# Peptides against a protein of PDB entry 5HOI, part 111

Target 1, 351 residues: chain A of PDB entry 5HOI
Amino acid sequence: FRYMPFSPAGTPFGFTDRRYLTMNEVGYVSTVKNSEQYSITVSFFDVGRFREYHFEDLFGYDLCFLNEKGTLFGQSKTGQIQYRPHDSIHSNWTKIIPLQAGERITSVAATPVRVIVGTSLGYFRSFNQFGVPFAVEKTSPIVALTAQNYRVFSVHYSQFHGLSYSLSELGTSSKRYYKRECPLPMSLPNINSDMKKDANLDYYNFNPMGIKSLFFSSYGDPCIFGSDNTLLLLSKWRSPEESKWLPILDSNMEIWKMSGGKETTDIHVWPLALAYDTLNCILVKGKHIWPEFPLPLPSEMEIRMPVFVKSKLLEENKAILNKKNEIGADTEAEEGEEDKEIQIPVSMAAE

## One batch from the design tools (peptide; made by RFdiffusion4, then SolubleMPNN)

Design b1_p15_4_s3 (from b1_p15_4, 6 letters changed)
Fold by OpenDDE base, seed 2:
Structure b1_p15_4_s3 (fold): chain B 351 residues (1-351), chain A 15 residues (1-15)
Amino acid sequence: as target 1 above (351 residues)
Amino acid sequence: SKREAFAERIKELLS
C-alpha cells in the first residue's frame, strides 16, 4: 500500500499534462506540467465574486485545498506548504513542515481560520490562517482531511483496522473530539473487479482509498463520497451514542432511475458539495470517472433525504432562524414547502 | 424543478 497525496475531488494526470488539484462549490484548481515546472490556475464558479489567478509552481504542489478566502497548497515529499489568499490585501505565506524519513504529507485542509496538515505517520499539525502553529498530535495515519470553520473531519487508515474517522473542533486553547478514530463503514475499491478497465487502474493508482471527495454539508455534517458512488452523511455526531452514517444517495441508482432505466455506465457523478438537500456535482460523460478539460458546468442533484434527516434539518433550520431573530437580523425566511411527503428511496427501504 | 433539470441533463448526455 502507498500513502498517496489526497485532495478533495482531485483528478489524476492520466495520459495528459494537466489535472485538477482540487474542486468544490467555490471553484477548481488546475495544474499544467511545463517541463520541470507547473503552472497553477485557481478558477471560481462565481466569476462575479472572485477573480481567477495563476502562478508558476517550481515545487510541484500535489496537495490542494480551496476555500472562500484562499487556497492552501502542499508538496507531499518536501513538506512545503503555501497559503494564497484570494484577495491582494493579505500576504501569501510559505512554511516547511518537518517530515521524518519516508513520511509524506497525505492531506491538507484550510478554512478562513485554520490550516491543517496530516501525514502518513499520523502527525496532525494545526495552524491559524497566518501559519502560526497551535499543536502537533500523533494519531493513526491520516489519508484525507477536510475542514469547515473550526471543525475537522479526518480519515485514518490502519493496515490492521482499515478505515477510521475523527471529527474534531480546533478551538483557540484546545482540540475537542466529537468522534475519535471510530470505524468508517466505507467500501474500499475492489481491485479484482475494477482493474479490468485501464481507466479504473489509473484512478486507483492515484487514489487507492477511492475517496472521490469529503466535505461538510451546509449544516456542518461530515460527508464522504467513495468509489461505490454512495454519499455517506454522518448524522447526530453531537450525540456519540446516536451517531450513524446515512447512505443518503446512491448516485448510480439515481442516474439510472432518472434516465428511465437506460444503460448509464458511461455517466459518472463527481461530487463537489452538499448544500441542504442538493448535491452539487459535475456530470462526467465518458470512460473515465473524473472530469477532464474543459470542466463542465456544475449540476445540482436534489437528494430525497430520509424523513428523519429532513425533520432534523427542519428543526436545525428553525433553531438557526430563531437565533437569527433573537439577534435582530432581518433575513427573509424563504418559506420552503414543509409538507412534501419524503419518499424514502427504495434502496434505503429494507426489503 | 431541480430534479427535472437534472433528469434533462442526463437525457442530453445519453442522446
Scores: peptide ipSAE 0.487, ipTM 0.938, DockQ to the pose 0.645
Fold by OpenDDE base, seed 3:
Structure b1_p15_4_s3 (fold): chain B 351 residues (1-351), chain A 15 residues (1-15)
Amino acid sequence: as target 1 above (351 residues)
Amino acid sequence: SKREAFAERIKELLS
């Protein structure tokens, strides 16, 4: 096993000079190899809201995280990170993360308020959006990170214990754990079965964990999409005793059903985000399980969430909308996130 | 519906 740099929905070069560093609901970041340098392009799905931009990368960034305010880049070996706001109001900043001998940055995440760096030795480094450090914590080796607002979902790997996860909130004064290095019931890539296809070997060498992506849902629930093409959602994470991973989508099964039971072995889901009951994804046709160039338009896969979720979520969204309408436009009331725990019921309706 | 649109996209990719 080797620790590889992970970015959400990142793709390998394969036999090409270009790849996606990351992609999500906001957009996609591509890099093209030009001799000894790289050209990076940050592209957006909402072309009306954001302007595409590019720059020359002399460092060979192999880590990336895209959010609505900027893009975080990282170089796994050198420890260099760069944050680039999408606007021209805020300046770019660069920092070198101190790495020990053999240590690698394995994942980076950025929100409008936090920057997080995880390493192969389990150093968890937190910063504000300006690159000012908060803390350094020693954890189990970090293999993947995502973040939303102040909340961080981290995936850890131990050779002895396999995959674990943490869910934490990075407040102004302290880090709170909702979950701390709990077992992650995700299947690892099966080397013997999956490597029978050459295209899977290239992807395995790029991403040995088979984590295609991880993100927070629109409801703030941690989501992970593994090599088994199952979307796992962490339900009831605010209640430590009730918290569980829900297999909310088997994407291979859904594609098969929607085809009318045809052979679909060359159709792949590439996950971007979960918005309500809809998985935003790229539908990939071909030998490779990842999108090539040009990037197809995102597709929306409806998830049959149990009826009980839709009713509560509709009531909570109505309550939030009613509260927003009662609070007149002028008060910057600190919206205390009424942490209403979205109870996703477990009933996968077996049709 | 979203499901119908996705199903049509799958059919297009299988054609």
Scores: peptide ipSAE 0.490, ipTM 0.939, DockQ to the pose 0.573
Fold by OpenDDE base, seed 1:
Structure b1_p15_4_s3 (fold): chain B 351 residues (1-351), chain A 15 residues (1-15)
Amino acid sequence: as target 1 above (351 residues)
Amino acid sequence: SKREAFAERIKELLS
């Protein structure tokens, strides 16, 4: 096994001189090889809100994270990171992350308030949006990161225990764990079965974990999309005993159904984000499971929750309603908007 | 619906 740099929905070069470093609901970051340097372009889906920009990359950035305020870049081998705000009012900054011999930055994440760097030795480094360091923590080896606001979803790999995950909150002075290195029930790519197609080998060499993307939903739930094309959502993560991974979408099965049962082996979902009950994704047609150039327009896939998931969620909603009825009306406690449990949209209950 | 629009996009890709 080799630790590779991971970015959400990043694509390999394949046989081309260009790839996507990352993409999500905000936009997409591309890099083009030009001799010994790269040209990076940061593009947006909302062209009215953001202006596309480009720059020359002399460092060969192989890590990227895009948010609504800026783009974080990283170089896995040298430890260089750069943050570029989208707004020209804010300054770019660059930093070198100290790496041990053989250590690599494996993933980076950025929110409007935090920058996170994860390494192959399990160093978890946190910064504010200006690159001021908060802490260094030693964890199991980090293979993927995503973040929303102050929350971080990290995926870890151990040769002995396989995949695990953590969910943490990065306050100003402390890190809180909601989940700490818990088992992640995601299937790893099967080298022997999947490698019969050259395109799958190229992707495996780029991303050995097969994690196409990970993100937080619009409700703040950790989501992961693996090589099996199943979207997993972490439900009830605020309740340690009730927390579970929900297989909310089999994208291959849904494409097959929507085709009328035709062969769909050349059609692939490339995940961007989960907004409510809708997976934002790129529909890819061709030999490669990843989008090529030019990038197709995003598509919206409505998630029909499995009946078993619907029944549990109906039980959970009934339990919440019963608890609200037992707590008498008198305490107008300002429960801040942040602690609202996932209300399942009524639309998911009705079909 | 979103589902119908997605299904039409799948049909377009299969044509």
Scores: peptide ipSAE 0.486, ipTM 0.938, DockQ to the pose 0.591
Fold by OpenDDE base, seed 5:
Structure b1_p15_4_s3 (fold): chain B 351 residues (1-351), chain A 15 residues (1-15)
Amino acid sequence: as target 1 above (351 residues)
Amino acid sequence: SKREAFAERIKELLS
């Protein structure tokens, strides 16, 4: 087993000179090999909101995280990280993360307020958006990270314990755990059955955990999309005893249903984000389960969430909007309402 | 609908 650098929805090079470092609802980051260097392009789906930019990468960045304010890059072996704001008004910054012998940065995440670095030895390093360090914590080996605002969803792997996850909040003075290294009931890639196809072996070598992506939903729920093409959502995470993973979408089954029961073995979902009840994704046709170049336009897959979710979510969003309109500029009252848990009801009836 | 648009995209990919 090898700890590989992970980025959300990142793709392998395969037999090509190019790959996606990451992609999400904001955009996609590509890298092209040019002899001894790389050319990186940061592209956006909303071309009216953001300007595409590119730069020459002399370091060979193999980690990336894209948010609405900037792009975080990392080099897994050297420990170099770079943050590039999308707005040219803000300066780029670089930092070297100290790594032990054989240690690798395995994942990076960035929000408008936090930068997180996770390593193969389980060092969890937190920074502000300007690269000022807060803390270093020792955890189980980190294999994937995502973050939203102050919240961090981390996936851990131990050869002895398998997959676990943590959900934490990175305040200014303290780290709070909502979940700490709890079992993650995600299926790992089946090496024996699926690896008979050369394309699957290439992807497994790139991503041994089979985590295609992980993100927070628009409601702040941790989501993970594994090799089984099932979207898992962590429900009731504020209530330790009630918290559970919900299999909210079998994407293979939904594609099959939408085809009218045709063979769909060459059609793949590549996850980007979950917005409300809609999975934003790339539909991929071909032998490879990942998108090639050029990137197809994103598709929206509606999730049959129970009606109770939609109503409660609409009520909570209306309550938040109404309070934002009634409460003027007092910033302290907004923190308490963002903490309302959107309860996804369990009654995904199996049809 | 979003579902119809998605189903159309699947049909296009299967043609």
Scores: peptide ipSAE 0.489, ipTM 0.939, DockQ to the pose 0.548

Design b1_p15_4_s4 (from b1_p15_4, 7 letters changed)
Fold by OpenDDE base, seed 2:
Formats: C-alpha cells, sequence, structure tokens
Structure b1_p15_4_s4 (fold): chain B 351 residues (1-351), chain A 15 residues (1-15)
C-alpha cells in the first residue's frame, strides 16, 4: 500500500498539466505545471467577498486546505508547509515539518485558529494559525484530515483494521477526543470492478481510499463522501454510545430520480460542503468522475435528512429558542410541521 | 424549489 497526499475534493492531473489541489464552499485552488515549477491560483465562489490571487510554487505543493481566512499548502515528501492568509495585512509563513525516512505528510487542515498536519506514520502535529506548535501525538497512520474551528476530523488507515476515524477538539490547553480511532463504515474502492474503466484507474492511483471529500456540516457534524457516492454524516457524536453514521444521501440514486429514471452513468456528483439540508457540489458530465477546467458553478442537492436528524435539529432549535426565551427575547415560535417518517430507502446494491 | 432547480440542471446535462 502507498500513502498518497490527500486534500478535500482534490483532483488528479490525469493527462493534463493542471489540477485542483482542493475545493470547498469557499472556493477552489488550482495548480498548473510549468516545466519544473507550478503556478497556483486561489479562486473564490464569492467574488464580492474575496479577491483571487496567484503565486509561483517552486516546491510542488501537493497538499492544500482552503478556509475563509487563508490557504494552507504542503509538500508531502519534503515536509514543507506554507500558510497564506487571503488578507494581505497578515503575513505568510513557511515551516518544514521534520519527517522520518519514508514518512510523508498525507493530509493538512487549517481553520482560522488551528493548523493540523497528519503523516503516513501517524504523527499528528497541531499548530496555531501563526504556525506556533502545540503538540505532536502518535496515532494510527493518517490518510485524511478536515477541521472546523477547534474540531478535527481525522481518518486513519491500518493494514490490519482498515479505516478508522477520530473526532477531537484542540483547545488551548489540551486535545479532547469525542471519538478515538473508531471503525469507519465506508466502502473502499473495488479494484476489480471499477478498474475496467481506465478513467477510474487514474483516480484510484491518485486516491486509493476513494475519499472524494470530507468536511464538517454547517451544524459541525463530520461528513465523508466516498467512492460509492454516498454522503455519510456522523450523528450524535457528543454521546459516544449513541454516535452513528447516517447515509443521508445516495447521490447516484438522487441523480437517477431527478433524471426521471434515465441512464446517468456519465453524470457525477463532486462534493464541496453540507450547508443545513443542502449538499453543495459540482455536477460533472463526462468520463472522469472529477471536474475538469473550467470549473462549473456549484449546484445544490436537497438532502432528505433521516427523521432522527430532522427531529434532533428541531430539538436543538427548540433548545436554542427556550434559551432565548429564558433571556427574554420575544421570538414567536413557528409551529414546525409534523415529523413525517421519511423511510430511508434501503439502497439495493445493484448486482 | 432547490429540488426543481437541481432537476433542471440534471435535465440540461442529459440533452
Amino acid sequence: as target 1 above (351 residues)
Amino acid sequence: SIREKFAEEVAKLLE
């Protein structure tokens, strides 16, 4: 097994000189190979809020994470990382992560308050937004990272145990675990079935885990989108015994329904983010499962949340409303409509 | 609706 650098919704070069290093709800980072150098562009969906910028990359950054305040870059082999704030008022910083022989940075994540580096040997390194180190922890080998505020969602891989995940909070004084190396019930890419199409082989070589993206929802729930095109959401993660993965969207099934039952084998969902009850994504038409250039505008897929997630959101909203009412704010509670039992369709795995 | 817009986008990709 070879550890590959992972970035959320990153694309391979394929037969081109350009790829997306990462993309999410904020924007997209592209790199173009120019001889021995790379030109990196950081682009945004909200062009009124952010200004596109570019720079020459002499290091060949193969890891990226974009947030609302800046972009983190990493080079998997050399251990170099760079943070670039979007605002020119804040200084860029560069650091070299010490790597052992054969160790690779496998994933990086950044929030406005934290920087995280994960490695193929399972070194978890945490920093503040200025690159000041907090800690180094030894875990199972890290294959993917995402972060929101102080929370980190990490995916781990063991040759013996397969995929696991951790959910942690990086406070000022200590790391708290909500989940520590728990089994991740995500299907790995099936080499024998999917490899019949050359386009799938290129993606598999780029991303052997088939994790198209991982993110936190707008509610702060960990989400992962695998090679099976199913969006998994970690529900009730604050209660260790009640925590479960919910298959909240089969994107292939939803596209098929929206087509009126037509063949949709050349239409692909590329996940960006989950905002409330909508998956922000790129619709991809063609042989490749990933977006090419130029990037299409993002699309919104409505998620029929399982009743238990909707009921929990209603309970959380009621709890927020009750707390507001205890503070003496006259907000009229609209009587939310009855919890209609949305039967989760059992995805019949087609033979 | 969001669902109707998405169905229209899928329909355009099937043309």
Scores: peptide ipSAE 0.589, ipTM 0.954, DockQ to the pose 0.603
Fold by OpenDDE base, seed 3:
Structure b1_p15_4_s4 (fold): chain B 351 residues (1-351), chain A 15 residues (1-15)
Amino acid sequence: as target 1 above (351 residues)
Amino acid sequence: SIREKFAEEVAKLLE
């Protein structure tokens, strides 16, 4: 096994001079080899909200994380990171992460309030949005990171224990763990079965964990999309004893259903984000499981899982409670109703 | 629906 730089939905170069460094619901970051240099372009799906920009990369950034406020870049070998705000109001900043001999930055994440760097030796480094360091923690080797606001979802790898995950909150004074190095029930790529297709070998060499992407849902639940093309969602993560991974979408099965049961072996889902009950993704046609150039428009896959009904019913119940409180109705809503397991109506569980 | 649009997109990729 080799630790490789991971970015959410990043693609390999393959036989081309260009690849996507990362993509999500905000946009996509591409890099093109130009002799000894790289040209990076940051593109957005909402062209009315954001302006595309480009720059010359002299460092060969191989790590990227895109959010609504900026783009974080990293160089896995040198330890250089750069944050570039999308606006011209905030300044770019660059920092070198101190790396030990053989250590690599394996993943980076950025929110409007936090920057996180994970390494192959399990150094978890946290910063504010201006690159001011908060802490350094030693964990199991980090292979992937994502973050939303103050929350961080980290994936760890041990040669002895396989994949684990942590879910933490990076407050102002301390890090809180909701989950700490718990087993991650994700299937690793099967070298013997999957490598019979040459196109899978190139992707495996780029991403040996097979994690196509990881993100937080719109509800703030950790999601991971593996090599099995199954979307896993971490439910009930606030309750340590009740927390479980839910296989909320088999994307191969869903494409097969939508085709009317035709052969769909050359149609692939490339995950971007989970917004409510829809997976935002790129549909890929061809030999490669990743999108090429030009990037197709994003597609929406509906997720028919009872869990989204629970989240929606929770939000509807909160909205009803807030409206009742605004109307001054003396309904003693006992504080104990937030813990009532919302019964999914049988009509929504039967599809 | 979202599902119908997705089915149409998959159908176009199978042509």
Scores: peptide ipSAE 0.591, ipTM 0.955, DockQ to the pose 0.521
Fold by OpenDDE base, seed 4:
Structure b1_p15_4_s4 (fold): chain B 351 residues (1-351), chain A 15 residues (1-15)
Amino acid sequence: as target 1 above (351 residues)
Amino acid sequence: SIREKFAEEVAKLLE
């Protein structure tokens, strides 16, 4: 096993000089190898909101995280990180993360308020959006990170215990755990069966955990998409005893159904984000399970239960709130209600 | 529907 740099929905070079460093609902970051340097392009799906930009990368950034405010880059071996705001008003900043001998940055994440660096030795480093450090914590080896606002979803790997996950909140004064190194019931890539195809070997060498992406849903639920092409969602994570992973989509099965039961072994889902009840993804056709160039337009896959119930309950709650506001009831909007988990009725969660 | 659009996209990839 080798710790490899992970970025959400990042692609290998394969036999090409170009790859995607990361992609999500905001956009996609590509890098092209030009001899000893790289040219990085940050592209956006909402071309009206953001302008595409590029820069020369002399460091060979192999880690990336894109958000609505900026892009975080990292170099796994040197420990260099760079944050580039999309807005020209804010300055870029660069920092070197101190690495021990053989240590690698394995993942980076950035929100508008936090920067997170995870390493192969399990150093979890937190910063604000300006690169001011908060803390260094020692965890199990980190293999993947994502973050939304103050919340961080981390995936850990141990040779003895396999995959685990943590869910934490990075407040101003302290880190809170909702989940700390709990077992992650994700299937690892099957080396013997899947590696019979050369394209799968190249991908495994790039991403030995088979984590195609991880993200937070629009509802703030941790999501992970593994090599089995199943979307897992962490439900009830606020209740430690009730929290469970839900297989909310088998993408291979859904493609097969949508084809009318045709052969679909050359059609793949590449996950971007979960927005309400829809998986935003790239449909990929070909030998490679990852998107090539140019990037196709994102596709939307409908997610049924339980996320669809959560969507409906949110709409109903909004409709109730709007009616209360029309009636002029001084309901003190307790700022704490937005963070309440929508309870899915047990009867509907069983369908 | 979202599902119909996705089915059309899959169908185009099978041509």
Scores: peptide ipSAE 0.593, ipTM 0.957, DockQ to the pose 0.511
Fold by OpenDDE base, seed 1:
Structure b1_p15_4_s4 (fold): chain B 351 residues (1-351), chain A 15 residues (1-15)
Amino acid sequence: as target 1 above (351 residues)
Amino acid sequence: SIREKFAEEVAKLLE
C-alpha cells in the first residue's frame, strides 16, 4: 500500500497532459503539464458570481481544495501549500509544512475560516484562513479530508483496522470530537476483480482508497462516495449512540433504472456535492470512470430517502415557526434551533 | 421533475 495525495473528485492524468485537481459544487480546478511546470486554471459553475483565473505552477501541486472564498493548493512531497482567494482584495499566501522523512501531505481542506493539512503519518495541522497555525495533533494516518465552516471530516487508514473516520469541530481555542477514529463501513477497491480493465488500474494507482469524493451536505452531514458508487451519509452524528452510515444512493442502480434497464456499464457518476435532496454530479460517458475535457455540465440525481424526509421536515418546521411568529406567540426563538439535527421518524426510514 | 431531467440526460448518453 502507498499513500497517495487525495483531493475531492480529483482525476488522474491518464494518457493526457491534463487533469482535474479537484471539483465540487463551486467549480473545478484543472492543471496542464507544460514541460517541467504546470498551468493551473480555477473555473466556476456560477460564472456570474466568480471570475475564472489562471496561474503558472512551478511546484507541481498535486493537492487541491476549492471553496466559495478561495483555493488551497498543496505539494505532497515538499510540504508547500498555497492559498489563493478568489477575490483579488485578499492576498495569496504560501507556507511550507514541515515533513518528516518519507512523510507526505495526503490531503488538504479549506473553509472560509480554516485550513487543514493531513499527512501519511497522521499529523493533523490546523490553520486559520490566513495560514496562522492553531495546533498539531497526532492521529492515525490521514488519507482524506473535507471541511465545512469549522467542521472537519477526516478519513484514516490503518493496516490493522482498515478505514476509520473522525468528525471534529475546530473552535478558536479547542478541537471538539463528535466522532474519533470510528470504523468507516466503506468497501475498499478490489485489486483482483477491477484490475481487468486498464482504466481501473490507472485510477487505482491514482487513488488506492477508491474514495471518489467526500463532502458535507448542505445540512452539514458528512458524505462519502466510494468505488462501489454508493453515497454514504453519516446520520445522527450529534448523538454518539444513534449515529449511523446510511447508503442514501446507489448511483449504478439509479442510472440502470433511468435507462429503462439497459446496459449502462459505460455511464458513470462522478460526485460533486449533496445539495438538500439532490446529488450534484458529472455524468461520464466512456471507458474512464472520471470526467475528461471539456467538463460536462453538472447533473442532479434525486435522493429519495432519508435526505428527502429531512428536507421536508425542515420545510414543515420552518412553516410552523413562521405561523407561530404571525400569531404573536412570545416563543423566545432560541437562535440555536437551526443547528439541531432533524430526527427522521423510524416509520419513514423503512419505505 | 429533477428525476425526469436526469432520465433524459441518461437517455441522451445511451444514443
Scores: peptide ipSAE 0.592, ipTM 0.956, DockQ to the pose 0.518; fails the geometry check

